Peptides against a protein of PDB entry 6RO1. Designs and how they scored, part 27

Target 1, 216 residues: chain A of PDB entry 6RO1
Amino acid sequence: LGKEIEEYIHKPKYCLPFLQPGRLVKVKNEGDDFGWGVVVNFSKKSNVKPNSGELDPLYVVEVLLRCSKESLKNSATEAAKPAKPDEKGEMQVVPVLVHLLSAISSVRLYIPKDLRPVDNRQSVLKSIQEVQKRFPDGIPLLDPIDDMGIQDQGLKKVIQKVEAFEHRMYSHPLHNDPNLETVYTLCEKKAQIAIDIKSAKRELKKARTVLQMDEL

## One batch from the design tools (peptide; made by RFdiffusion4, then SolubleMPNN)

Design b1_p11_4_s2 (from b1_p11_4, 4 letters changed)
Fold by OpenDDE base, seed 5:
Structure b1_p11_4_s2 (fold): chain B 216 residues (1-216), chain A 11 residues (1-11)
Amino acid sequence: as target 1 above (216 residues)
Amino acid sequence: MLPFKYEIYKP
């Protein structure tokens, strides 16, 4: 269900209008979860399908991501890797294909104009961490329907299934059935995405207040 | 330090 929603939101036709500088986004590349990063800019690259000669434009978003220092040493030849949980890491501007965006937040940050200095990039990590502290239930997401304006009936059906599943989980405390662990791990990933959407919706209703913090 | 500012973008 969460992956099915992701298949809509990462499409350029839906997400590009929301990829402004400072937008919080989650980036996942296969097994690599970078977590929350910040959009710097995006670009359109002309691509030609090798078999049809058809123009298939690729969209690349530059995202400030917390990367492992090990991957940065090899960054000329190797893809950036996410920082380990025990690692401080370093914030880097990473070119990311738009389809690797797993979530888009309603939150936009103010970012430094010059991201060449390490200290300016690391200040953005402090800002992300401060947002995470303010949203203990998770950083608020854009609503695919209400905020992103996606009219696709397939997406509406997926959301209805998520809501029905959430309602069922809250209305039935899962009885003491020992086979719950395998259903829980698959349901926790689905429920976490659904909780993230619902928590995001609740926080978005409250957070109409631009929090200007003049001094951190 | 750069001021920490964030906004909730609603279209």
Scores: peptide ipSAE 0.171, ipTM 0.775, DockQ to the pose 0.626
Fold by OpenDDE base, seed 1:
Structure b1_p11_4_s2 (fold): chain B 216 residues (1-216), chain A 11 residues (1-11)
Amino acid sequence: as target 1 above (216 residues)
Amino acid sequence: MLPFKYEIYKP
């Protein structure tokens, strides 16, 4: 169900209006999970489908991502790699195909105007980490229906199944079955996506306010 | 330090 929602939200026709500078996004490329990054800019590139000659525009988003320092030393031709869990890494602006966006947050950061200095890029990592502290249950996601305006009936059915599943999980007392952990991990991922949608709905009703954090 | 500012923005 989470993957099915991702297949909708990463489509340019739905996500492009939300790719403003400072928007929090998750980036995944195959086995590489970069986690949360920040949109810097996006561009439309002309592409031609090799088989039909039809114009198939490629959308590239520049995302500030936490990268491994090793991947940055390798020549301009090697793809950036995510920082290891034990590594500090370095924040770099990485060009990402829009379909590699696995999540889009309702949160938009204020970013430095000049991201060329390393200190300015690393300050954005501190900002992401501070947002994560403010949202211990996870950074709030955009609602694909209410926020992104996706009217697709397939997506609505997926969301209804997630909501019905959550309701069943909360209505059944957590009794005794050890096979619940595997069901729980799938259910927690599904419940987390629907909680993230529902929490995003609740937080957005409250937060037309620029929260200035004084403690940094 | 740049004041940490974030907005919960719906377009």
Scores: peptide ipSAE 0.236, ipTM 0.809, DockQ to the pose 0.573
Fold by OpenDDE base, seed 3:
Structure b1_p11_4_s2 (fold): chain B 216 residues (1-216), chain A 11 residues (1-11)
Amino acid sequence: as target 1 above (216 residues)
Amino acid sequence: MLPFKYEIYKP
C-alpha cells in the first residue's frame, strides 16, 4: 500500500508543482536510501525512446543529499552513495531522476543562494536535523489528495483500502495476520504522523502568525 | 546563524 502510493506521487504530472527550491524530499535508489534531502532545482531533459523515436521527457531534480565521503572521491564516474549511519557524510548536490523520490514533505527550508561553499551545504544538513528534532515521529508529508490534488481513482481506492484496513485493525486487534504487525506499526506511525502534522500545522500557524506579528 | 525559516508550504 505505501509503495502503491509512491507510484503515484513520484510521477512528474503530480510531483513537479511541489519541487520548489528548499522542499524536503526523500530519495531512494534501489538499495541506497539517502533519507531526507532538499530540492535545489529541477530540469526537463529531452529523451528519445530507443524503440519508438518518440520524445519522452526525462525529469531530473537536483537534490542536496548527505553522501558518503568515499563516494565523493570517485565522483567523476560513480554514482553518489548515501552516508553510512555513523558517518558524518558530506552534503552534495546530486542529480536525481524524479521517479526516485520516495516522499515529498510539506516542509520547505530556506537554502543558501550559493551552495558552492561546503559550509553552506553543511548548514542545510543542520537545518534538516533541526526539522527532524521538531518532528520526532517523522517529517510531515504532503497529502496526495488534499495537498497534491491527485484525483486518480486508483489512488483514492488505495487510500480507502488503507483507511479501511486501519479501521478494521483498530476495531479488531485480534486479527492474527502475521503481516499485521508491520502494517500496524506503519498505520500507528501514519496516525501519529497525521496527529503530528495537525499539531505542527498549528504550531507553524502560530509561529507564522507570531513571525507575521513581529514583522508588523 | 542563517535564519532557520521553514515554511510548511501547502499550496
Scores: peptide ipSAE 0.170, ipTM 0.772, DockQ to the pose 0.494
Fold by OpenDDE base, seed 4:
Structure b1_p11_4_s2 (fold): chain B 216 residues (1-216), chain A 11 residues (1-11)
Amino acid sequence: as target 1 above (216 residues)
Amino acid sequence: MLPFKYEIYKP
């Protein structure tokens, strides 16, 4: 279900408007999870479909990612690799195909104008880590419907299934109640109300909340 | 201490 949502979010049609400098994004490339990085820029590359000769534009996003020092040595010939958990790593600007974005945050960071100095890049890592501390349950995501404006009925059905599944997991103490159908209908209504409340709260939260974080 | 600033930017 999460993967099915990713298949919508990473489409250029939906995500490009949100790839502003400083946007937090999660990057995965096959088995390599880079975790959270920061958008620096994106570019459209001309490409031609091999089978049709049709123009198929490639979208490349430059993302500041925590890379292993080993991958930096080989960066001229090899793809960047994520830093090991126990490794400090180094923040590098990595060109990433847009379909490798597994998540897009509602959070945008202020980034240094010059990312050539290592210290400026590493300051962004500290910033990501501080955001992670403030969101122990995970960095807040853009909502694919309310924030990203995705109208696809397939996505709506996936989200409904996720919400229904999550509700069943949390309602596990109620499995002995013979009113299960009434609970399900109430849960669908509560899920819809939660969506509507979330939508209404988002309209109210369109106020730019600049959270100042003091670096302790 | 440079204040780290982040914005929750929902369009």
Scores: peptide ipSAE 0.181, ipTM 0.776, DockQ to the pose 0.523

Design b1_p11_4_s3 (from b1_p11_4, 3 letters changed)
Fold by OpenDDE base, seed 5:
Structure b1_p11_4_s3 (fold): chain B 216 residues (1-216), chain A 11 residues (1-11)
Amino acid sequence: as target 1 above (216 residues)
Amino acid sequence: MLPFSYEVYEP
């Protein structure tokens, strides 16, 4: 179910309007989980399908990702690798295909204009870590329907199934079905998304109210 | 060091 939602949100027609500089996104490339990064920019690449000659535009998003220092030495020849859990890593701007975005946050950071200096890139990591501290249950996600405006009936059905399953699980102690943990994790993620969006909107409203009060 | 600042999307 979470993967099914991901299949909608990473589509360019839905996510591109939200890929502004500073947007928090998760990047996953096969087995490589980079975790949370920050959008720098995106570009449309003209691609011609080799077999049909049809124009199939590729969308590449440049994302600040925490990369292993080892992968940076080989970056001319090898794809960037995520920092190991035990290493500091280094924030690098990595070109990522838009379909590799596994999540999009409602949070948008203010980022340095010049990301060439290492210190400026590492400052963004500190900002991500500060956001993570403010959201202990996870960084808030965009709601695919309410925030992203996805009207796809397939997505609505997936969401309804998740909600119905959550309601059933909370109303009936569903026995030890191993599929339950996967659905719980997805349901908890979605419920957490909704809670996090609501909490984030409240905290933003408070922050804006406090800023307005300090300016009076 | 740039001050930490962020916004949250509000529709």
Scores: peptide ipSAE 0.193, ipTM 0.783, DockQ to the pose 0.622
Fold by OpenDDE base, seed 3:
Structure b1_p11_4_s3 (fold): chain B 216 residues (1-216), chain A 11 residues (1-11)
Amino acid sequence: as target 1 above (216 residues)
Amino acid sequence: MLPFSYEVYEP
């Protein structure tokens, strides 16, 4: 179900309007999970399918990602690799195909205008880490319907199935399926996250309103 | 605390 939602949100027709500089996004390439990065820019590339003559537009988003230092030495020929869990890593601007975005946050960071200095890139990592501390249950996601405006009936059916599953799960506490407890804990966390996101959005709106009021 | 500002999208 989560993967089915990802198949909608990573489509350019839905996600491109939300890929502004500073937007938090998760990047996953096959087995490589980069975790949360920050959108820097995006570009449209035309790819000619060799067999169809049709120009399929490929979209590439430049994302500031935490990369392994080892991958940076070979960066001329090799794809960037995510930093190991225990590695400090280095923040690099990586061109990412838009379909490799596994999640899009409602959070948008203010980023340095010049990301050429290493210190400026590393400051963004500190900002991501600060956001993660403020959202212990996870960085808030854009709602695919309410925030992203996706009208696809297939997505609505997926979400309804998720909601119905969550509701049945919460209404039937007595099913001793050990896999259900893990899913329960995840759904309780998700419900609590949704509440905490709503509260944090309200606090951020207040903070933004206060900052705007202090600038007036 | 690094002065970092962020916004949350609200429709």
Scores: peptide ipSAE 0.222, ipTM 0.801, DockQ to the pose 0.510
Fold by OpenDDE base, seed 2:
Structure b1_p11_4_s3 (fold): chain B 216 residues (1-216), chain A 11 residues (1-11)
Amino acid sequence: as target 1 above (216 residues)
Amino acid sequence: MLPFSYEVYEP
């Protein structure tokens, strides 16, 4: 169910309007989970499908990601790897295909104008970590319907199934299906994130007002 | 506390 929603969110027609500089996004490439990064910019690349000759535009987003230092030592030809949990890593601007965005946050950071200095890039990591501290239940996501304006009936049905599944889970605590627990933990985290987004949008509206008051 | 600012999307 979470993956089914991801298949809608990462589509360029839905996500591109939200890929402004400073937008928090989660990046996953196959087995590599980079976690939360920050959008720097995006570009459209012309691509031709090899089998049909049809123009299939590729959308590339430059994302500031926490990368392994080992992957950075290897030449410009090797794909950046995520920093290990025990590794400090280094923040790098990585070109990412838009379909590798697993989540898009409602949060947008103010980022340094020049990201060439290491200190400026590492300051953004500190900002991400501070946002994570302010959102202990997870960084708030854009609502695919209410925030992103996705009108797809397939997505609405998926969300209704998630909500009905969550409601059944909360109403029927006795179904100890171990396969359901993994899906449940993902759905609970997502529902809790959605509730927390609504609550956190209210608290963040207050926090933006407080931050603007502290800057005055 | 490093001064960082952020905005949250509100429609």
Scores: peptide ipSAE 0.238, ipTM 0.811, DockQ to the pose 0.503
Fold by OpenDDE base, seed 4:
Structure b1_p11_4_s3 (fold): chain B 216 residues (1-216), chain A 11 residues (1-11)
Amino acid sequence: as target 1 above (216 residues)
Amino acid sequence: MLPFSYEVYEP
């Protein structure tokens, strides 16, 4: 279900408006999970499908990603690789095809204007890590419907299935163990509180977004 | 223009 949502959000028609400089995004390329990075910019490249002659525009987003130092030595010819879990890595601006965006955050960072200095790039990593500390349950995502405005009925059905699954996961009493009912009621309350916090955060965020737009 | 819901994190 998460993957099905990804298939919508990474579509240029939906995500491009949200790919502003400083936007937190997750990047995955096949087996390579870069985790959270920061959008620097994006570009549209004209591409022609070799077999049909149809114009198929490629969208490339430059994302500041934590890369392995080993891959960077060969970066002139080889694709950047994600830093290993135990590696510090180095933040690099990596051109990424937009369809490789696995998630888009509601969080937008301030980024240094000049990302040429290593220290400036590494400062962004510190900012990402600080955001991650502030969001122990995970960096908040843009809502595909409420935030991204996706009207696709397929996505709405996926979201409904996710919500129904989440609801069922919380509402299906496993066996008549009164302790289990208490755990489920606590899980339901926690889930409802999480939903309510998420909805309240959405409402507060909508309010902040309106306020920030009035200040611009 | 759809209001861009983003939270600016300023360090």
Scores: peptide ipSAE 0.061, ipTM 0.657, DockQ to the pose 0.109

Design b1_p11_4_s4 (from b1_p11_4, 5 letters changed)
Fold by OpenDDE base, seed 1:
Formats: structure tokens, sequence, C-alpha cells
Structure b1_p11_4_s4 (fold): chain B 216 residues (1-216), chain A 11 residues (1-11)
């Protein structure tokens, strides 16, 4: 379900109006999860589809991302890699294809005008971390319908399924479902029966051992 | 308090 929503929001026709400088976005590239970064700018590149000659514009967003220091030492031609969990990393402006945006936040940061100094880039990481502290349940997302104005019926059906699933999860809290109390009482009864069978088998084994000792 | 400002920007 989350992946199905992602397939809508990363489309240029929907997300481009929201890619203003300072917008928080989540970036994933194959197996590389960069997590939350900050939009710096975007550009439209003319691309020609090799097979049809059709103009297929590529949209590139420059995103300030936490990168591994090792990936920065390698040639300007190597793709930036995300910082390891235990690594501090370094914030770098990375050109990202728009379809690699896995999430878009409603949060927009004020960023330094000059991101060339390392200290200015690292200050943005501190800002992201502060936002994460203020939103312990996760950084707020743009609503694809209400905020992004996506009218696609396929998306509306996905959202309805998510809402129905969430409602079922919250309306049947495992802890208050009388059926779960019945299942727990049944599982406890089964566990108690299993303990009683084990105890009875141990008593029978002890009784047999005592009977064998009286015959020696 | 980090001197950052943010807004919830809904266009």
Amino acid sequence: as target 1 above (216 residues)
Amino acid sequence: DLPFSYELYKP
C-alpha cells in the first residue's frame, strides 16, 4: 500500500509544484536509503527517448543528503552513497531524479543561501534532526489528495484501503478485543494443559522410578 | 534551541 502511494507522488505532474527550496523529501535509490533530505532546487533536462525519438523530459532535483565520507572521496563520477547508521556522514547536494523521491513532507525548512561551506550544509542536518525530535511519530507527509490535489481514482482506492486497514487496527486493539481475551484465555488454558501434562508425566516417571527402587 | 525556522507549507 505505501509503495502504491509512492508510485503516484513521485510523478513530476504531481510533485513538481511542491519541490521548493527547503522542502523535506525522502530519497531512495535501489538499495540505498538516504532518508530525509532537503530540496535545494530542481531543473528540467531535455531527454530524447532512444527508441521513439520522443521528447521525454527528465526532472532532476538537487537534494541536500547525508552521504558517506568515503563516497565523496571517490571521483566526481561515482554516485553518492548514504551515510552508514553509525557514521556522522557529510551533507552534500546530490542531483536526484524526481522518481527517486519516496516521500514529500509538508515541512519546508529555511536553508542557508550559500550551501558551499560545509558548516552551512551541516547546519541543515541539525535542523532535520530537530524536526524529527518535534515529530516523534514521524515527519508529516503531504496529503496526496488534500495537499497535492491528486484526483486519480486508483490512488483514492488505495487511500480508502489504507484508512480501512488503519481503522481496523485501531478499532480492534489486540488488547481490548474480547476475542483476543478469549484467544488468550484459550492459549493460557492450552499452555496450562501442556504444563499439567508435563507435570503428570514427571509424576508418573517419579512414581515409576520409586516403584523400580522398591523392586531393587 | 537550534536557530532553525520551518513552515508547514501547503500551497
Scores: peptide ipSAE 0.150, ipTM 0.757, DockQ to the pose 0.495
Fold by OpenDDE base, seed 4:
Structure b1_p11_4_s4 (fold): chain B 216 residues (1-216), chain A 11 residues (1-11)
Amino acid sequence: as target 1 above (216 residues)
Amino acid sequence: DLPFSYELYKP
């Protein structure tokens, strides 16, 4: 279900408007989880499909990611690797294909204008870590429907399934009530209320986060 | 040191 949502959000037609400099994004490449990084910029590259001659544009996003020191040594020839958990690592600007974005945050950081100095790049890591401390339950995500404006009915169905599954997990003690239909309508209403509560919690968390920023 | 500042940027 989470992966099915990723298949929508990483599509250029949906995510490109949100890839502004400073946007927090999560990058995953197969077995390599870089975790949260920061968008620096994106570029459109013209690509021609070899078989059809059709223009298939490639979208590359430059993301500031925490990389292993080993990957820095081989950066000319090898793909960047994520820093090990116990490693400090180094923040590097890594070009990634847009489909490697596994999540997009509602959070946008202020970033240094010049990312050539190591200290400027490492300051962004400190900022990411501070955001993570402020969001112990996880960095807030853009809502694919409400924030990203995705109208795809397939995505709506996936979200409904996730919400229904979450509701069933939390409703475990009520397994003995035979009125499953009332639970489904209550699940749709609770899904809508959970969307509304998630929206309201996002607004409250926004208001609280703005207030916490003004106190800094 | 750039002050830690972030915005919840919704378009």
Scores: peptide ipSAE 0.236, ipTM 0.827, DockQ to the pose 0.578; fails the geometry check
Fold by OpenDDE base, seed 5:
Structure b1_p11_4_s4 (fold): chain B 216 residues (1-216), chain A 11 residues (1-11)
Amino acid sequence: as target 1 above (216 residues)
Amino acid sequence: DLPFSYELYKP
């Protein structure tokens, strides 16, 4: 379910209006999870697809992320790596392709105007940590329908399935049995629902593509 | 030290 919402929210046509300086965002690149960072700015880059000559604009967001100090030493040759859980890390401004945003928060921070000093960058980490303390159930997300205004019927169906699942999960009396098995089955069901909605979105996209081809 | 300040910015 989360991954399918991500496929909508990371699209430039939906997320760009919400990428203001100070916006909290999650960044994930394949196996590298940077967690929560802060938007500094974004830019549109002209990209020419090598095989079609078509202009495919790349959107790059500069995000202040907690990076491994080891990766920073190699930053001239290697991409930044996320800080290890046990590592302090260092906050760095990293250029990120917009499609690597896994979440967008309703929270915006006030950020220093000059992020060149290490102390100014590290102050933002303290602010992120303070937000996390204030939201023990997790940093609040932008609502993709109500806040982001996404009108896609595929997304509405995804959200309805999430809400129906959450309602069923909470309306089942959690029998007081602290059985670890229930948490695992809930995680597996959440993962399976995420797969099922991804398949349903692929089918809806195929059906729309077929309908658009029949109307052309 | 910039004071911690955040806004819940719903557009």
Scores: peptide ipSAE 0.156, ipTM 0.759, DockQ to the pose 0.705
Fold by OpenDDE base, seed 2:
Structure b1_p11_4_s4 (fold): chain B 216 residues (1-216), chain A 11 residues (1-11)
Amino acid sequence: as target 1 above (216 residues)
Amino acid sequence: DLPFSYELYKP
């Protein structure tokens, strides 16, 4: 269910309006989880499908990601790898295909205008870490319906299934379906994310009031 | 504390 919602969110039709500089996004490429990064910019590339000759535009988002230092030492031809949990890593601007965005936050950071200096890039990591501290239950996501305006009936049905599943989980603790646990963990993470979005929207309405008070 | 400011998407 979490993956089914991801399949809507990462579509250029829906996500491009929200890929402004400073937007927090989560990037995953196959087995490589980069976690949370920050959008720098995006570009549209013309691509021709080799088999159909159809123009299939590729959307590339430049995302500031925490990368392993090993992957940065290897020549410009190797794909950046995520920093290991025990590694400090380095923040690097990485070109990412838009469909590799696994989540989009409601949070936008103010970023340095010049990201060429390592210190400016590493300052953004400190900002991400501070946001994570302010949101212990997780960085708030954009609501795909209310925030992103997705009208797709398939998505609405998926969300209704998630909500019904969560409601059943809370109402009927006794169904030990092992296939439910993986879906439950994804749905609990997403319901917790939706509750955390509501709580985080409330806390950030408070925090914006605090930030506006600290700027006064 | 590094002053970081963030903006929330408001509809």
Scores: peptide ipSAE 0.184, ipTM 0.794, DockQ to the pose 0.486

Design b1_p11_5_s1 (from b1_p11_5 with S1D F6Y)
Fold by OpenDDE base, seed 3:
Structure b1_p11_5_s1 (fold): chain B 216 residues (1-216), chain A 11 residues (1-11)
Amino acid sequence: as target 1 above (216 residues)
Amino acid sequence: DLIGKYELYEK
């Protein structure tokens, strides 16, 4: 169900309006999970399908991601790799196909205008880590219906199934379906995340209000 | 309003 929602949100027609500089996004490429990065910019590439003569637009988003130091040495010939869990890594601007975005946050960061200096790129990592500390249950996601405005009936049916599943799980605590536990843990995390997002949104609004009050 | 409701500024 979460993966089915991802199949909607990563479509250019839905996500492009939300890929502004500073937007937090998750990037996953097959087995490589980069975690949370920050959008720098995006570009449209036209690909001519050789058999149809039709231009299929490809979109590439440049995302500031925490990369392994090993991948930086081979960056001319090899794709960037995510930093290992115990590795410090280095923040790099990586071109990412838009369909590799696994999540889009409601959070947008201020980023340095010049990302050429290593220190400016590493400052963004500190900002991501600060956001993660403020959201212990997870960085807030854009709601695909309420925030992204997706009107697709297929997505609405998926969400209704998730909600009905959540309701059935809460109403029938004794159904030990092992697949239910994984989805339940994800749904409880999502519900708790939604509550904690509301609280942290209130706290961010307060912090913004306090920052605006301290600047006045 | 396509700007996400939450902007965090680097201190």
Scores: peptide ipSAE 0.031, ipTM 0.638, DockQ to the pose 0.077
Fold by OpenDDE base, seed 5:
Formats: structure tokens, C-alpha cells, sequence
Structure b1_p11_5_s1 (fold): chain B 216 residues (1-216), chain A 11 residues (1-11)
């Protein structure tokens, strides 16, 4: 269910209007989870499919991500790697294909105009960490239907199944069914997404007011 | 796929 929602959200036709500078996004590349980063810009690149000659436009989003310092020392030709949990890492602007966005937040940050200085990039990490402190249950996501305006019936059915599952989970005393723990971990992540959307609609109204007041 | 890494406005 979470992966099914992700397959809609990362489609350019849905997400591009929300990739404004300062938007919080999650980036995942195969086994590499970069976690939360900040959109700097996006561009459309012409790509010619080698076998069909068809123009398949590639959408590239420039995302400020926390990268491993070890991966930064390795050749400019190697893909950036995410910082280890115990590592400080370094914030770096990384061009990412739009389909690698695993989540899009309702939160937008103010970002420095000049991201060349390391201190300016690291200040954005502090801002991300402050947002994470304000949202202990998780950074709020855009609602795919209400915020992103996705009208796809397949997505609506997925959301309805999630809501019905959440309602059943909260309405029935969860008996000690061991299969519930694995579904709970996935549904706690998704219910956390939905609770984070509702709490974040309320707290983003407050936090947008507060983040507009605090030059953070 | 990640295209790479860079700093904005490298001179």
C-alpha cells in the first residue's frame, strides 16, 4: 500500500507543481535511503530513447541531501551515497531523477540564495532537524488527493483501503495476532503519514506562521 | 538513478 501510493506521487504529471524551492522531499535510490532533503530546483531534459527514437523527457530535481563525506572524496563520477546514521555527513546538491522521490512534504523551508558556502548548506540541515523535532511522529506529507489533486481511481481505492484498515485497527481491540505486528509497522508508517497529514495541516498552519516569524 | 553531485553556482 505505501509503495502503491509512492508510484503515483513520484510521477512528473502529479509532483512537478509541488517541487518548488525549499520543499522537503525524501530520496531513495535502490538500497540507498538519503532520508529528507530540500528541493533547490528542477529541470526538464530531453532524453532520446535509444531504441525508439521517441523523446522521453527526463525530469531532474536538484535536491540538497545529506551525503557521506567518504562518497564526496571519491571521484566526481561516482554517485553520492547517503550519510551513515552515526556520521555528521555533508549537505550536497544532488541532481536526482524525479521518480526517485519516495515522499513529498507539505513543509517548505526558506533556503539560502547562495548554497556554495558549506555553512549555508549545513544551515539547511539544522532547519530539517528542527522540523523533525516539531513533528516527532514524522514530517507531514502532502495529501495525494486533497493537496496534490490526483484524481486517479486506483489511488482513491488504495487510500480507501488504508482508511478502512486504519478504522478497523482503531475500532477493534487488537488481539495478539502476530501478523498484526508486520501490518502494524507498515500501517503505523502509513497511519503516521495520515496522522502527520492531519496534524501537519493543523501544525503547518501554526508552523508556517512560526517559520514565517522565525528566520529559520 | 542519481546523475551526480555538485555545488550550486560553481565558478
Amino acid sequence: as target 1 above (216 residues)
Amino acid sequence: DLIGKYELYEK
Scores: peptide ipSAE 0.016, ipTM 0.544, DockQ to the pose 0.034
Fold by OpenDDE base, seed 2:
Structure b1_p11_5_s1 (fold): chain B 216 residues (1-216), chain A 11 residues (1-11)
Amino acid sequence: as target 1 above (216 residues)
Amino acid sequence: DLIGKYELYEK
């Protein structure tokens, strides 16, 4: 179900309007999970499908990601790899195909104007970690319907199934399916995240109103 | 203060 939602949100027609500089995004490439990074910019590249000659535009987003130092030494020849859990790593701007975005946050960060200095890039990692501390149940996601405006009936059905599953999980605690517990924990986290997002959006709207009042 | 470092997407 989460993967089915991902198949919608990573489509350029839906996600591109939300890929502004500073947007928090989660990047996954096959077995490589980079976790949360920050959008720097995006570009459209002309691509021609080799078999049909059809123009298939490739969308590339530059994302500031925590990368392994080993992969950085070979960055001219090898793809960046995520930092290991025990590794500090280094924040690098990595060109990522848009379909590799596994999640898009409602949160945007203020980023340094110059990301060439290592210290400026590493400061963004500190900011991500601070956001993660404020959202212990997970960084808030854009709602694909309410925030992203996706009207696809297939997605609505998937979300309804997720909500019905979540509701059944909460209403019928007796289904001790161990596979359900992992999904339950993820869905409870997601539902709690959705509630916390609604609360945090209200608090940030209040805080922004306060900041605008303090700047006046 | 993190409020000065991040923004939530508002419609």
Scores: peptide ipSAE 0.029, ipTM 0.691, DockQ to the pose 0.371
Fold by OpenDDE base, seed 4:
Structure b1_p11_5_s1 (fold): chain B 216 residues (1-216), chain A 11 residues (1-11)
Amino acid sequence: as target 1 above (216 residues)
Amino acid sequence: DLIGKYELYEK
């Protein structure tokens, strides 16, 4: 289920608007889990499909990631590897294909303008660690529907299945409560109210941002 | 709502 959601959010048509500098993202490349990094920049590269001659643009995002020291030595010839759990590692700007983004956070950080100095890159790691301390249950994610505006019915069905599964897990102790349907309806109403409040706050924030831009 | 919220963590 989580992997199925990932298959939607990493698509360029959905995620590109959210790949601003400072955005927290998770990067996973096959067996290599880099965890949380910070977007520095992204670029569109022209690619031609070898068989069709069709332009298939590749999207590369430069992400500041915690890499192993070994990766520093071989960075010109080998793919970067994530730092070991017990290793301090070093923050490096790694070019990543957009489809390797496993998660996108609602959080954006201020980043140093010059990331060439090691100290500036390591300061961003401290910032990530501070965010992680503030969110012990995990760094907040962009909502694929409410935040990213994904209208795909397949994704909506996946989310509904996740919610239904979670609900079944939590309702297991309550299986004998005849008020289960009432609890379900109340949970759905609470969820809808939370969505509506979030939407209204987002519209208010957009309106304020537009007003601030008009005053500049 | 943390969307587009910038947090400054530079000490």
Scores: peptide ipSAE 0.035, ipTM 0.670, DockQ to the pose 0.131; fails the geometry check

